# Peptides against a protein of PDB entry 7K3S: the designs that were tried, part 20

Target 1, 60 residues: chain A of PDB entry 7K3S
Amino acid sequence: MEELSGKPLSYAEKEKLKEKLAFLKKEYSRTLARLQRAKRAEKAKNSKKAIEDGVPQPEA

## One batch from the design tools (peptide; aimed at target 1 L35 A44)

Design b2_p28_6_s4 (made by RFdiffusion4, then SolubleMPNN; its pose is not in this set)
Fold by OpenDDE base, seed 5:
Structure b2_p28_6_s4 (fold): chain B 60 residues (1-60), chain A 28 residues (1-28)
Amino acid sequence: as target 1 above (60 residues)
Amino acid sequence: LKEELEKVKEEARRERKEEEEERRRELE
């Protein structure tokens, strides 16, 4: 068993890790929202093309 | 994001160096 022989993180180190985690969560949410908008835009383009090509839309 | 990840990596490099220097001082 490798003892995790790391000194207990200081209060300042713990707060810095919380700030980094909050930043990463924010950037993840921003990226997810961009991906969702891109998927919606792709669906809208495919729907427009299906109407133009006379392909019956599958009812939802 | 990229800049913040590089800051985290740089900090982890400093911390490992400080721990190595401390281990060296404990052996002297």
Scores: peptide ipSAE 0.204, ipTM 0.686, DockQ to the pose 0.009
OpenDDE base, seeds 1, 2, 3, 4: peptide ipSAE 0.192, 0.197, 0.185, 0.197; ipTM 0.682, 0.691, 0.670, 0.684

Design b2_p28_7 (made by RFdiffusion4)
Pose (drawn by RFdiffusion4):
Formats: sequence, structure tokens, C-alpha cells
Structure b2_p28_7 (pose): chain A 60 residues (1-60), chain P 28 residues (1-28)
Amino acid sequence: as target 1 above (60 residues)
Amino acid sequence: KEEKAEELEEELEEKEEELEEELEEAEE
């Protein structure tokens, strides 16, 4: 399921690698997706296809 | 509708740049 990224990292280095870069990768694809979908749907109501979003964390 | 799409495009570019800068800092 998950991917084990970071073999030779100590406790703190690994802690920072997983938590910080995962939060950043999530919010990167997250904010990009929220605004990109709002953009295309508001200009013209088009047939949407796919998005991996599921649990929202009150974000606007 | 086109003006709203342009506003959303500008906000999207600004947020993308901020998150890319935070990724570069976290990698350093």
C-alpha cells in the first residue's frame, strides 16, 4: 500500500522526511486540484471524470 | 465566467509557487 521511502535515515531525519514532504506533496496536488476543478467547472459546466479526493478537511 | 476563471488561475499559480518553494526548502 504505502511506499518505504528513506532507508538510511535516523529517527529524526525519517520523521521529518515522511511527515513534512508528505504534507507538502498532499497540499501541492490538493490545492492545485481544488482550484483547477473550480476553474474548469465555472467557465463552462463540463463532464468531470476522475479525482482521488475523498475525505475533505474544511478547505476553501 | 471568464473573469472568475482568470482569478482562479492567478490564485492557482501563486499557491503552486509557494508550495514549490516550501518543497525546495524541506529538501535542503

Design b2_p28_7_s4 (made by RFdiffusion4, then SolubleMPNN; from b2_p28_7, 13 letters changed; failed a check: too like the target's own chain)
Amino acid sequence: AEEKAKELEKKEKEKKEELEKKIKEFLE

Design b2_p28_8 (made by RFdiffusion4)
Pose (drawn by RFdiffusion4):
Structure b2_p28_8 (pose): chain A 60 residues (1-60), chain P 28 residues (1-28)
Amino acid sequence: as target 1 above (60 residues)
Amino acid sequence: EEVEELEEEIEEAEEELEEEIEEAEEEL
């Protein structure tokens, strides 16, 4: 399911690699998706296809 | 106008998050 990224990292290095870069990778694809979907739907109501979003964390 | 505002917000969010990713990689 998950991907084991970071074999030769100590406790702190691995802690920072997973938590920080995962938060950044999530909010990168997240904020981009929120605004990109709002953009296309508001200019003209088009038939949406696919999005991996599921649990929202009150974000606008 | 609303579409242009959304395009500016997307560009700003991309630049800020890319800089934060580069800084976190440099710390590692």

Design b2_p28_8_s1 (made by RFdiffusion4, then SolubleMPNN; from b2_p28_8, 11 letters changed)
Fold by OpenDDE base, seed 5:
Structure b2_p28_8_s1 (fold): chain B 60 residues (1-60), chain A 28 residues (1-28)
Amino acid sequence: as target 1 above (60 residues)
Amino acid sequence: KRVEELEEEIERHKEELEKKIKEVLEEI
């Protein structure tokens, strides 16, 4: 059993890790919301092009 | 292009979150 030879983080180091995790979760959520908007915008562009190019829309 | 760039950014955020979760779990 490898002893987890990490020096126990101080309370301040643990709080700093929690702050970093909270920041990363926020950035993830922000980027996910951007991705969802981008996917919707791409679908809308492809649908407009398919109508313009006379391509049959896939039946919903 | 823009979707792919955002998917790559999401994957980087997951990897960074997983690393930080492991760092926190090793201390509990």
Scores: peptide ipSAE 0.318, ipTM 0.817, DockQ to the pose 0.171
OpenDDE base, seeds 1, 2, 3, 4: peptide ipSAE 0.315, 0.317, 0.317, 0.314; ipTM 0.818, 0.818, 0.819, 0.817

Design b2_p28_8_s3 (made by RFdiffusion4, then SolubleMPNN; from b2_p28_8, 13 letters changed)
Fold by OpenDDE base, seed 2:
Parts: structure tokens; C-alpha cells; sequence
Structure b2_p28_8_s3 (fold): chain B 60 residues (1-60), chain A 28 residues (1-28)
């Protein structure tokens, strides 16, 4: 068992780390919501183009 | 694409979260 020989973080370092984790979790969630919107918009663009180009949509 | 750029941004956020979680787990 490799001793996780990390010096115990001070209370202030722990709180700063929690704040950074909370911020990153928020940014991740925001980016995920943007990605989901972008994927829906790309699918809608591709479907519109497929209709315009007369290409049969692949059956799901 | 716009999708690929957002997937890359998510993967960067994921890696940065994992690195910070490891530092918290080194204290348990």
C-alpha cells in the first residue's frame, strides 16, 4: 500500500480546493448543457440539409 | 466543429476535476 504521503492540507487550502471544485463543476455543467444544445442544433441542421439535398434520412 | 470544441472543453474540465479530487483523496 503506497502511503499517500501528501502533507495534510490546511483548512484554508481545503476550502480553496472546495471552491475550485464547485467552480469547475459549474463550468462542466454549463459546457455540457451547451454541448447538448450544439448536438441538437447540428442534428437539426443536418436534417434540414438532407431534406434540401433530397437525401433520405437514415432511419434511426 | 462546435460540438468537437465543446467535447474537448468538457474533457479538459474532467481532467482538472480528477486532478483536484486526487489531491482531496490524498488526505483521507
Amino acid sequence: as target 1 above (60 residues)
Amino acid sequence: SKVEKLEEEIERHKKELEEKIKKVLEEI
Scores: peptide ipSAE 0.279, ipTM 0.802, DockQ to the pose 0.170
OpenDDE base, seeds 1, 3, 4, 5: peptide ipSAE 0.277, 0.278, 0.276, 0.275; ipTM 0.801, 0.803, 0.802, 0.802

## One batch from the design tools (peptide; aimed at target 1 L32 K43 K45 N46)

Design b2_p29_1 (made by RFdiffusion4)
Pose (drawn by RFdiffusion4):
Structure b2_p29_1 (pose): chain A 60 residues (1-60), chain P 29 residues (1-29)
Amino acid sequence: as target 1 above (60 residues)
Amino acid sequence: EIEEEAEELEEEKEEALEELEEEEEEVEE
C-alpha cells in the first residue's frame, strides 16, 4: 500500500522526510487539482473523467 | 538534504501555480 522511502535515516531525519515531503507532495497535487478543475469547468462545462480526491479538508 | 528537497518542492509548486494561472487553455463543452 505505502512505499518505504528512506532506509538509512535516523528517527528525526525519517520523521521530517515522511511528514514534511508528504504534506508538500499532497498540497502540490492538491492545490494544482482544485484550481485546474475549476479553470476547465468554468470556461466551458466539459465532461470530467478522473480524480483521486476523496476526503476534503475545507480548502478554497 | 531533506530541507533542500522541501525548498525545491515549494519553489516548484509556486512556479507551477503561476504557469497554470497564465495559461490560456481552449476548452469545449

Design b2_p29_1_s1 (made by RFdiffusion4, then SolubleMPNN; from b2_p29_1, 11 letters changed)
Fold by OpenDDE base, seed 1:
Structure b2_p29_1_s1 (fold): chain B 60 residues (1-60), chain A 29 residues (1-29)
Amino acid sequence: as target 1 above (60 residues)
Amino acid sequence: EIDKKAEELKKEYEEALRKLEAEKEEVKE
């Protein structure tokens, strides 16, 4: 039983952690939306380029 | 890579959640 006697986070540390979580959630959601758009764009390019010459797609 | 950045942000989010949950558990004892 490691008593990680983590000092009870002060109210200010709790609020800072909530702010960090909200920021990370926003950045994750933004990055995920960008990733999903990139994957859709690659699929659309690969579907069009299945007719034209084998130029390697820049890995996103 | 946007995928690598998404995984990094996911790990940081999960770590921050774990820290907030650990603190909520300590406040219940």
Scores: peptide ipSAE 0.223, ipTM 0.761, DockQ to the pose 0.035
OpenDDE base, seeds 2, 3, 4, 5: peptide ipSAE 0.222, 0.221, 0.221, 0.217; ipTM 0.759, 0.757, 0.759, 0.758; seeds 2, 3 fail the geometry check

Design b2_p29_1_s2 (made by RFdiffusion4, then SolubleMPNN; from b2_p29_1, 11 letters changed)
Fold by OpenDDE base, seed 3:
Structure b2_p29_1_s2 (fold): chain B 60 residues (1-60), chain A 29 residues (1-29)
Amino acid sequence: as target 1 above (60 residues)
Amino acid sequence: KIDEEAAKLKEEYKKALEELEKEKEKVEE
């Protein structure tokens, strides 16, 4: 990829960057939602193991 | 494992978004 750092971007290059940005924003949001579900599932597993192992949950 | 993979992929997309937002700012000037 030529480093676009010094040349005025053509209209076509501008539109291609907007499309890439929109795609990456969508995939970021999807990945963030996956990570949030995973963290909730991990906490739920750790809470179940803490109950099974007789470790008192730290008071919330 | 899944949480670590999702965390890595999140950071990769975050970096690529920050790069494209800098390029977009240069396009709107």
Scores: peptide ipSAE 0.112, ipTM 0.647, DockQ to the pose 0.038
OpenDDE base, seeds 1, 2, 4, 5: peptide ipSAE 0.059, 0.063, 0.119, 0.065; ipTM 0.594, 0.592, 0.652, 0.583; seed 4 fails the geometry check

Design b2_p29_1_s4 (made by RFdiffusion4, then SolubleMPNN; from b2_p29_1, 10 letters changed; failed a check: too like the target's own chain)
Amino acid sequence: EIDEKAAKLKEEYERALKELEEEKEVVEE

Design b2_p29_2_s3 (made by RFdiffusion4, then SolubleMPNN; failed a check: too like the target's own chain; its pose is not in this set)
Amino acid sequence: EEVEKKIAEAEKEYEKLKEELEKEKIEKR

Design b2_p29_3_s2 (made by RFdiffusion4, then SolubleMPNN; its pose is not in this set)
Fold by OpenDDE base, seed 1:
Structure b2_p29_3_s2 (fold): chain B 60 residues (1-60), chain A 29 residues (1-29)
Amino acid sequence: as target 1 above (60 residues)
Amino acid sequence: KKEELKRKLEEEKDPVVKEFLEEELEFEK
């Protein structure tokens, strides 16, 4: 637990925390989009392989 | 960019700004 130092943050510290939060939200969204793309690509690869191997596709 | 972030981290004294620069450095290529 970071001890909430009961000192009010300066204006500069508050602006830096806003920049930090905006950056982290952006990188989270980018990482999530990458993960979703990877999962879709893996599903598409497995479906192609199932057709080539003559295995019935699992119903949706 | 990575080397500029490292330099800023070495020069910075504010712990809040340091923590921000450390997190930026994790995502910079």
Scores: peptide ipSAE 0.157, ipTM 0.657, DockQ to the pose 0.030
OpenDDE base, seeds 2, 3, 4, 5: peptide ipSAE 0.155, 0.155, 0.153, 0.148; ipTM 0.654, 0.656, 0.654, 0.655

Design b2_p29_3_s3 (made by RFdiffusion4, then SolubleMPNN; its pose is not in this set)
Fold by OpenDDE base, seed 3:
Structure b2_p29_3_s3 (fold): chain B 60 residues (1-60), chain A 29 residues (1-29)
Amino acid sequence: as target 1 above (60 residues)
Amino acid sequence: KKKELEEKLKKEKDPVVKEILEEELEFEE
């Protein structure tokens, strides 16, 4: 067992880790919302083209 | 935000807190 030979995190370091975790969760949520918006926009474009070209919509 | 994090990083001395601030900067790019 490698002893985690790091000094115990100070109060300030622990608060920075909490700030980081909150930030990363926010950026994850932003990225996920962007991805979901992109997928919806792609589906809407493909649906419009398939109607215009008379092609059967793939059952999604 | 990016400029504020860069200023915090320049003033920070603790290596663990610096690593945290560097990882916050990569998401503000």
Scores: peptide ipSAE 0.149, ipTM 0.699, DockQ to the pose 0.029
OpenDDE base, seeds 1, 2, 4, 5: peptide ipSAE 0.140, 0.136, 0.117, 0.135; ipTM 0.689, 0.689, 0.668, 0.682

Design b2_p29_3_s4 (made by RFdiffusion4, then SolubleMPNN; failed a check: too like the target's own chain; its pose is not in this set)
Amino acid sequence: KKKELEEKLKKEKDPVKREILKEELEFEK

Design b2_p29_4 (made by RFdiffusion4)
Pose (drawn by RFdiffusion4):
Structure b2_p29_4 (pose): chain A 60 residues (1-60), chain P 29 residues (1-29)
Amino acid sequence: as target 1 above (60 residues)
Amino acid sequence: EREEEIEEKAEELEEELEEKAEELEEELE
């Protein structure tokens, strides 16, 4: 399921690698998706296809 | 050294996210 990224890292290095870079990778693809979908749907109501979003965290 | 490399990568990702967010806000206006 998950991917074990970061073998030779100590406790703190690994803690920072997983939590910080995962938050950033999530919010990167997250904010980009929110605004990109709002953009295309507002200009013209088009048939949407796919998005891996599921649980929203009150974000606008 | 490894902590510093991780921090640099985090900062690069934060800058890239801010830039892309601003471009999308401008396109919406």

Design b2_p29_4_s2 (made by RFdiffusion4, then SolubleMPNN; from b2_p29_4, 10 letters changed)
Fold by OpenDDE base, seed 4:
Structure b2_p29_4_s2 (fold): chain B 60 residues (1-60), chain A 29 residues (1-29)
Amino acid sequence: as target 1 above (60 residues)
Amino acid sequence: KKMEEIEKKAKELEEELEKKKKELQEELA
């Protein structure tokens, strides 16, 4: 198995990789914040369903 | 459910982040 000793990335490729990492960190943080909101909304729906056991709510 | 789709996307983004961190570490060595 030839270890493709990957040519050292150029300075420009390093900066592009850093920019991509920064972007992905931002998207991850945004997605986690959305997930936390979704979990809170689901908990609120489940708490409302536990009170309103008489009406079939549509699965979202 | 919308939560499950967001959770899946969060895991995919986390995995891509860990791959990019490894690529950066391999280049710093």
Scores: peptide ipSAE 0.317, ipTM 0.835, DockQ to the pose 0.048
OpenDDE base, seeds 1, 2, 3, 5: peptide ipSAE 0.305, 0.314, 0.316, 0.231; ipTM 0.832, 0.834, 0.837, 0.807

Design b2_p29_4_s4 (made by RFdiffusion4, then SolubleMPNN; from b2_p29_4, 13 letters changed)
Fold by OpenDDE base, seed 2:
Structure b2_p29_4_s4 (fold): chain B 60 residues (1-60), chain A 29 residues (1-29)
Amino acid sequence: as target 1 above (60 residues)
Amino acid sequence: EKMEEIERKAAELKERLERERAKLQEELA
C-alpha cells in the first residue's frame, strides 16, 4: 500500500475521500442501530428464559 | 443473524471510518 501520506491530496481525491467517509458513516450508523436491536432482543430472550427457569433476574 | 457478527461488522466499519477521518484531518493540518 503506497502511503499517500507524503503528497497533499488533490481536490478530486479529497472529495472522493469525503464521499467514502459519508458512506462509511451511514453504514456504521445502520450497523450500530442493528446491533442495538440485536442486544435488546437477546436481553429480552434471556429474561424470558430466566423467568421460565426460575433463575433470579440480575438487577438491571 | 448473530449479535457477534453484527458487532464484528460494526467494529470493522468504525475502524475504517476512523482511518478515513484521520486521512482527512492530516490533509487539513
Scores: peptide ipSAE 0.442, ipTM 0.876, DockQ to the pose 0.050
OpenDDE base, seeds 1, 3, 4, 5: peptide ipSAE 0.441, 0.438, 0.438, 0.441; ipTM 0.880, 0.877, 0.877, 0.878; seed 3 fails the geometry check

Design b2_p29_5 (made by RFdiffusion4)
Pose (drawn by RFdiffusion4):
Formats: sequence, structure tokens, C-alpha cells
Structure b2_p29_5 (pose): chain A 60 residues (1-60), chain P 29 residues (1-29)
Amino acid sequence: as target 1 above (60 residues)
Amino acid sequence: KDVSELEEELEEAEEELEEEIEEAEEELE
């Protein structure tokens, strides 16, 4: 399911690698997706296809 | 509808998150 990224990292290095870069990767694709979808749908109501979003964390 | 404001917000948010990712990678190196 998950991917084990960071073998030779100590406790703190690994803690920071997982938590920080995962938060940043999530919010990167997250904010990009919220605004990109709002953009296309508001200019013209088009047939949407796919998005991996599921649980929203009150974000606007 | 006019979506010019959404285009500006999208570009700004992309640039800010890319800078934060680069800074976090540099701290880890």
C-alpha cells in the first residue's frame, strides 16, 4: 500500500522526511486540484472524469 | 464566467509549494 521511502535515515531525519514531504506533496496536488477543477467547471460546465480526493479537510 | 482570478491563485500556490519542497529537500541533504 505505502512506499518505504528512506532506508538509511535516523529517527529524526526519517520523521521529518515522511511527515514534512508528505504534507507538502499532498497540499501541492491538493490545492492545484481544487483550483484547477473550479477553473474548468466555472468557465463552462464540462463532464468531469476522475479525482482521488475523498475526505475533505475544510479547505477553500 | 471569468476565471482570471483562479488562474492567478493557481500559479501563486504552485510556486509557493515548489519553493517549500526545495527548501525541505535541502534541509534533509

Design b2_p29_5_s4 (made by RFdiffusion4, then SolubleMPNN; from b2_p29_5, 11 letters changed; failed a check: too like the target's own chain)
Amino acid sequence: ADVSALEKELKEAKEKLEKEIKELLEELK

Design b2_p29_6_s1 (made by RFdiffusion4, then SolubleMPNN; failed a check: too like the target's own chain; its pose is not in this set)
Amino acid sequence: KEEERLKEAEKEAEEAKEKEEKEKLEKLK

Design b2_p29_7 (made by RFdiffusion4)
Pose (drawn by RFdiffusion4):
Structure b2_p29_7 (pose): chain A 60 residues (1-60), chain P 29 residues (1-29)
Amino acid sequence: as target 1 above (60 residues)
Amino acid sequence: SEKDTSELEEELEEAEEELEEELEEAEEE
């Protein structure tokens, strides 16, 4: 399911690698998706296809 | 129905640049 990224990292290095870069990778694809979808749907109501979003964290 | 989305395009570019800078800084750490 998950991917084990970071073998030779100590406790703190690994803690920072997982938590910080995962938060950043999530909010990167997340904010990009929220605004990109709002953009295309508001200009013209088009047939949407796919998005991996599921649990929203009150974001606007 | 159609609406102006110019503001959403500016917010999208700004948010993309800020998040790319934060990723570069975290990789450097």

Design b2_p29_7_s2 (made by RFdiffusion4, then SolubleMPNN; from b2_p29_7, 13 letters changed)
Fold by OpenDDE base, seed 3:
Structure b2_p29_7_s2 (fold): chain B 60 residues (1-60), chain A 29 residues (1-29)
Amino acid sequence: as target 1 above (60 residues)
Amino acid sequence: SSKDVSKLEEELKKKKEELEKKIKEFLEE
């Protein structure tokens, strides 16, 4: 692994790194959106749990 | 489930750390 530490990245290396950053940002945004859906689903389940006295929700 | 939320929070943390690492690699010019 060439130590990129201390050499100015070539134009091609900068563009490749921008593509990697764009990909990672997309994957972050996708994960964030999944988390937000999961938190909404959890709140909706917990709101139903407050009404359904007595059914053990499957611990998934 | 609370487990799914915790798993997604950990995945989000890892992706944030990967982004921060790549941003540092870009700024170490």
Scores: peptide ipSAE 0.265, ipTM 0.817, DockQ to the pose 0.177
OpenDDE base, seeds 1, 2, 4, 5: peptide ipSAE 0.248, 0.263, 0.261, 0.249; ipTM 0.812, 0.814, 0.815, 0.814

Design b2_p29_7_s3 (made by RFdiffusion4, then SolubleMPNN; from b2_p29_7, 12 letters changed; failed a check: too like the target's own chain)
Amino acid sequence: MSKDVSELEKELERKKEELEKEIEEFLKE

Design b2_p29_7_s4 (made by RFdiffusion4, then SolubleMPNN; from b2_p29_7, 15 letters changed)
Fold by OpenDDE base, seed 4:
Structure b2_p29_7_s4 (fold): chain B 60 residues (1-60), chain A 29 residues (1-29)
Amino acid sequence: as target 1 above (60 residues)
Amino acid sequence: MSRDVSALEEELERKQRELQEKIEEFLKE
């Protein structure tokens, strides 16, 4: 079904594509928020490990 | 821990590409 790459998208195809874009934006934002939580959790574990290993915490 | 960050970074990059491709598909008349 490769022949349609040159036809203007129908109204229905444009609406379906808007829905897909909205979904992908939501999934991107969700993944970004997960990544930010993972990075914070990694930093918090590394700081706890550095305290436990007796390494002087860099003063804030 | 580092694996979870790396896997989420890769997933984020994939979703960014998928989003860009769909924007280009929308703008491609």
Scores: peptide ipSAE 0.418, ipTM 0.875, DockQ to the pose 0.152
OpenDDE base, seeds 1, 2, 3, 5: peptide ipSAE 0.412, 0.417, 0.417, 0.417; ipTM 0.873, 0.874, 0.875, 0.875

Design b2_p29_8_s3 (made by RFdiffusion4, then SolubleMPNN; its pose is not in this set)
Fold by OpenDDE base, seed 5:
Order: sequence, then C-alpha cells, then structure tokens
Structure b2_p29_8_s3 (fold): chain B 60 residues (1-60), chain A 29 residues (1-29)
Amino acid sequence: as target 1 above (60 residues)
Amino acid sequence: DFEKKFKEDLEKRLKEAEEEAEKEKELRE
C-alpha cells in the first residue's frame, strides 16, 4: 500500500483529477441551486397560506 | 442519481486516461 502514495502523479493523472474536481463542483452547484429553488418555493407556499388565512373576508 | 452519474463519469475518464497513457508508452518505445 505505501508504494502507491509515494509516486508523483503523472501529468495525465493530475489533469484527470482536475476534471473530476471540476465535474464534482459543477454538480454540487447544480444541486445547491435546486435546493435553493425548493426552499424559495416552500416559503412562497407558506406566504400564500398566511395571506389566505389572514384576510378576513369583509362582511358585505 | 448524482452518485451513479458521478461514478460512471469517473470510470469513463479513468479508462480514457489509461488509453492515453498506453498510447504515450507505445510512442516512447
């Protein structure tokens, strides 16, 4: 196990690790944007319910 | 799933790197 940790990564291995990290960062950002949209949609639903429950119908 | 797509993309990119490294060895011999 020790001999694999001591070899300097080849140029190709370093570039593939950079591509892996770039992919991970992209999909993390995409997931975060989905969660932020879901949280905004939940707040908007809760605000609509609060308006519907909080408008006393004016008695005609 | 994200994890499945991530693993599949990593495996594909590893295979492409091994094929590129094999071609670089063949050009050096």
Scores: peptide ipSAE 0.139, ipTM 0.675, DockQ to the pose 0.013
OpenDDE base, seeds 1, 2, 3, 4: peptide ipSAE 0.135, 0.133, 0.131, 0.135; ipTM 0.673, 0.679, 0.682, 0.668

## One batch from the design tools (peptide; aimed at target 1 L17 K20 E27)

Design b2_p30_1_s3 (made by RFdiffusion4, then SolubleMPNN; failed a check: too like the target's own chain; its pose is not in this set)
Amino acid sequence: KEKYLEELEKKLAELEKELERLKKELQEEE

Design b2_p30_1_s4 (made by RFdiffusion4, then SolubleMPNN; failed a check: too like the target's own chain; its pose is not in this set)
Amino acid sequence: KKEYLEKKEKELAFLEKKYEELLKEEKEEE

Design b2_p30_2 (made by RFdiffusion4; failed a check: too like the target's own chain)
Pose (drawn by RFdiffusion4):
Structure b2_p30_2 (pose): chain A 60 residues (1-60), chain P 30 residues (1-30)
Amino acid sequence: as target 1 above (60 residues)
Amino acid sequence: AEREALLEKLKEEEAFLEEELERLKEEEEE
């Protein structure tokens, strides 16, 4: 399910790798997706296809 | 040596992602 990224990292290095870079990778694809979808749907109501979003965290 | 090379790559990736997230927040505020 998950991917074990970071074998030779100590407790703190691994803590920072997982939590920081995952938050940043999520919010990168997240904010990009919210705005990109709003952009295409507002210019012209088009048939949407796919998005992996599910649980929203009050974000606008 | 493998650990140090990995930490350098992760620092570059972290700096890049922080810059791109700041750009996206600025576009959202507009």

Design b2_p30_2_s3 (made by RFdiffusion4, then SolubleMPNN; from b2_p30_2, 13 letters changed; failed a check: too like the target's own chain)
Amino acid sequence: EEKKKLLEELEKELAFLEKELEKLRKEEKE

Design b2_p30_2_s4 (made by RFdiffusion4, then SolubleMPNN; from b2_p30_2, 10 letters changed; failed a check: too like the target's own chain)
Amino acid sequence: MEKEELLKKLEEELAFLEEELERLREELAK

Design b2_p30_3 (made by RFdiffusion4)
Pose (drawn by RFdiffusion4):
Structure b2_p30_3 (pose): chain A 60 residues (1-60), chain P 30 residues (1-30)
Amino acid sequence: as target 1 above (60 residues)
Amino acid sequence: SLEEELEEAEEELEELEEEMEELEEELEEA
């Protein structure tokens, strides 16, 4: 399911690698998706296809 | 406006990319 990224990292290095870069990768694709979807749907109501979003964390 | 929200989001995405690059450099140096 998950991907084991970071073999030779100590406790703190690995802690920071997983938590910081995962938060950043999530919010990168997350904010990009929110606004990109709002942009296309508001200009003209088009047939949406796919998005991996599921549990929202009150974000606008 | 939608245009202002898009400009702010582009700035936030650039900051996130810079923070990822800095963390990767720190891990390579460690």

Design b2_p30_3_s2 (made by RFdiffusion4, then SolubleMPNN; from b2_p30_3, 14 letters changed; failed a check: too like the target's own chain)
Amino acid sequence: SLEELEKKAKEELEKLEKEKKEILEEIKKA

Design b2_p30_3_s3 (made by RFdiffusion4, then SolubleMPNN; from b2_p30_3, 11 letters changed; failed a check: too like the target's own chain)
Amino acid sequence: SMEEELKKAEEKLKEIEKEMEEIKKEIEEA

Design b2_p30_3_s4 (made by RFdiffusion4, then SolubleMPNN; from b2_p30_3, 12 letters changed)
Fold by OpenDDE base, seed 4:
Structure b2_p30_3_s4 (fold): chain B 60 residues (1-60), chain A 30 residues (1-30)
Amino acid sequence: as target 1 above (60 residues)
Amino acid sequence: SMEEKLEEAKKRLEKLEKEMKEILEEIEKA
C-alpha cells in the first residue's frame, strides 16, 4: 500500500491556507449580503407588479 | 436583471462554500 503520506503541510503552507480561508469567508459574507439585497429587490419588484396588475396586495 | 444578479450570487456562494470546504479538508489532513 503506497503510503500516500501526503507531506504534512509546513507551518507556512497552513498559514497560507488560513489566509485564503479568511479571504473566502469575507467574500462569502459579501456575496450573501448581495444575495439578500437581490432578494429584497425581487420582492419589491413583485410587490410593485402586483399593484400595477390591480391585484389587491394583502395588507400585511 | 435583478434575477440574473440573484442567480449569479447563488452560484458564487456555492463556489465559495466548495472552496472553503476543500481548504478546511486540506488543513485537517495536514
Scores: peptide ipSAE 0.387, ipTM 0.865, DockQ to the pose 0.341
OpenDDE base, seeds 1, 2, 3, 5: peptide ipSAE 0.387, 0.383, 0.385, 0.386; ipTM 0.865, 0.864, 0.864, 0.865

Design b2_p30_4 (made by RFdiffusion4; failed a check: too like the target's own chain)
Pose (drawn by RFdiffusion4):
Structure b2_p30_4 (pose): chain A 60 residues (1-60), chain P 30 residues (1-30)
Amino acid sequence: as target 1 above (60 residues)
Amino acid sequence: KEELLEELKEEEAFLEEELEKLKEEEEELK
């Protein structure tokens, strides 16, 4: 399910790698998706296809 | 291990800059 990224990292290095880069990767694809979808739907109501979003965290 | 830590620092800095740009674009749209 998950991917084990970071074998030779100590406790703190691994803690920072997983938590910080995952938060950044999520919010990168997250904010990009929120605004990109709002952009295409507002200009013209088009048939949407796919998005992996599910649980929202009050974001606008 | 040292090469991996350098690459991870570069990736971190890149992702922080790109997230800041996206937040600025969102504020402009509001």

Design b2_p30_4_s1 (made by RFdiffusion4, then SolubleMPNN; from b2_p30_4, 14 letters changed; failed a check: too like the target's own chain)
Amino acid sequence: KKKYLEELEKKLAFLERENERLLRELEEEK

Design b2_p30_5_s2 (made by RFdiffusion4, then SolubleMPNN; its pose is not in this set)
Fold by OpenDDE base, seed 4:
Structure b2_p30_5_s2 (fold): chain B 60 residues (1-60), chain A 30 residues (1-30)
Amino acid sequence: as target 1 above (60 residues)
Amino acid sequence: EEEERIEKLKEEIKKLEEEFKKIEEEKEKE
């Protein structure tokens, strides 16, 4: 399988690479959205716990 | 963790974009 380093990628190989890139960009966007939801949920849990523990919320 | 998964996805995206760039640069030389 040594011939991949010097041949111009076929049209089919280029389209497969585009599909893989589109898939990875979609997975990145989904994972980023999950991380942003997790960070918001953690902040909301920490703020709710600070209210329950009687700690004065830092004034905004 | 989701942060480690994001970094792995960024690295894999970057690698594919570099492979595309090499293919486009090869087409401009023909």
Scores: peptide ipSAE 0.352, ipTM 0.818, DockQ to the pose 0.300
OpenDDE base, seeds 1, 2, 3, 5: peptide ipSAE 0.348, 0.345, 0.347, 0.348; ipTM 0.816, 0.815, 0.815, 0.816

Design b2_p30_5_s3 (made by RFdiffusion4, then SolubleMPNN; its pose is not in this set)
Fold by OpenDDE base, seed 2:
Structure b2_p30_5_s3 (fold): chain B 60 residues (1-60), chain A 30 residues (1-30)
Amino acid sequence: as target 1 above (60 residues)
Amino acid sequence: KEEERIEKLKEEIEKLEEEFKKLEEEKEKE
């Protein structure tokens, strides 16, 4: 009779671990996407400054 | 701050993936 009680507990623990893993993987992906956007935005700001400071205005 | 949070999230994911693997190996032995 004990084997039938251990299997559902082990299943419920496994499902709780799957839910935690799914949550953490989602938070990881969101945080990584924010970091990647921040790094791209910084490069875009530096590139705009380099274009604005590095194009000699052609003297007309 | 965000890089440190990514590292902590990786370590916590790895620990839970190892715990999940142990629970799968226990089910294959029963």
Scores: peptide ipSAE 0.382, ipTM 0.831, DockQ to the pose 0.284
OpenDDE base, seeds 1, 3, 4, 5: peptide ipSAE 0.373, 0.374, 0.379, 0.375; ipTM 0.823, 0.823, 0.828, 0.824

Design b2_p30_5_s4 (made by RFdiffusion4, then SolubleMPNN; failed a check: too like the target's own chain; its pose is not in this set)
Amino acid sequence: EKEKEIEELKKEIEKLEKEFEEIEKKKELE

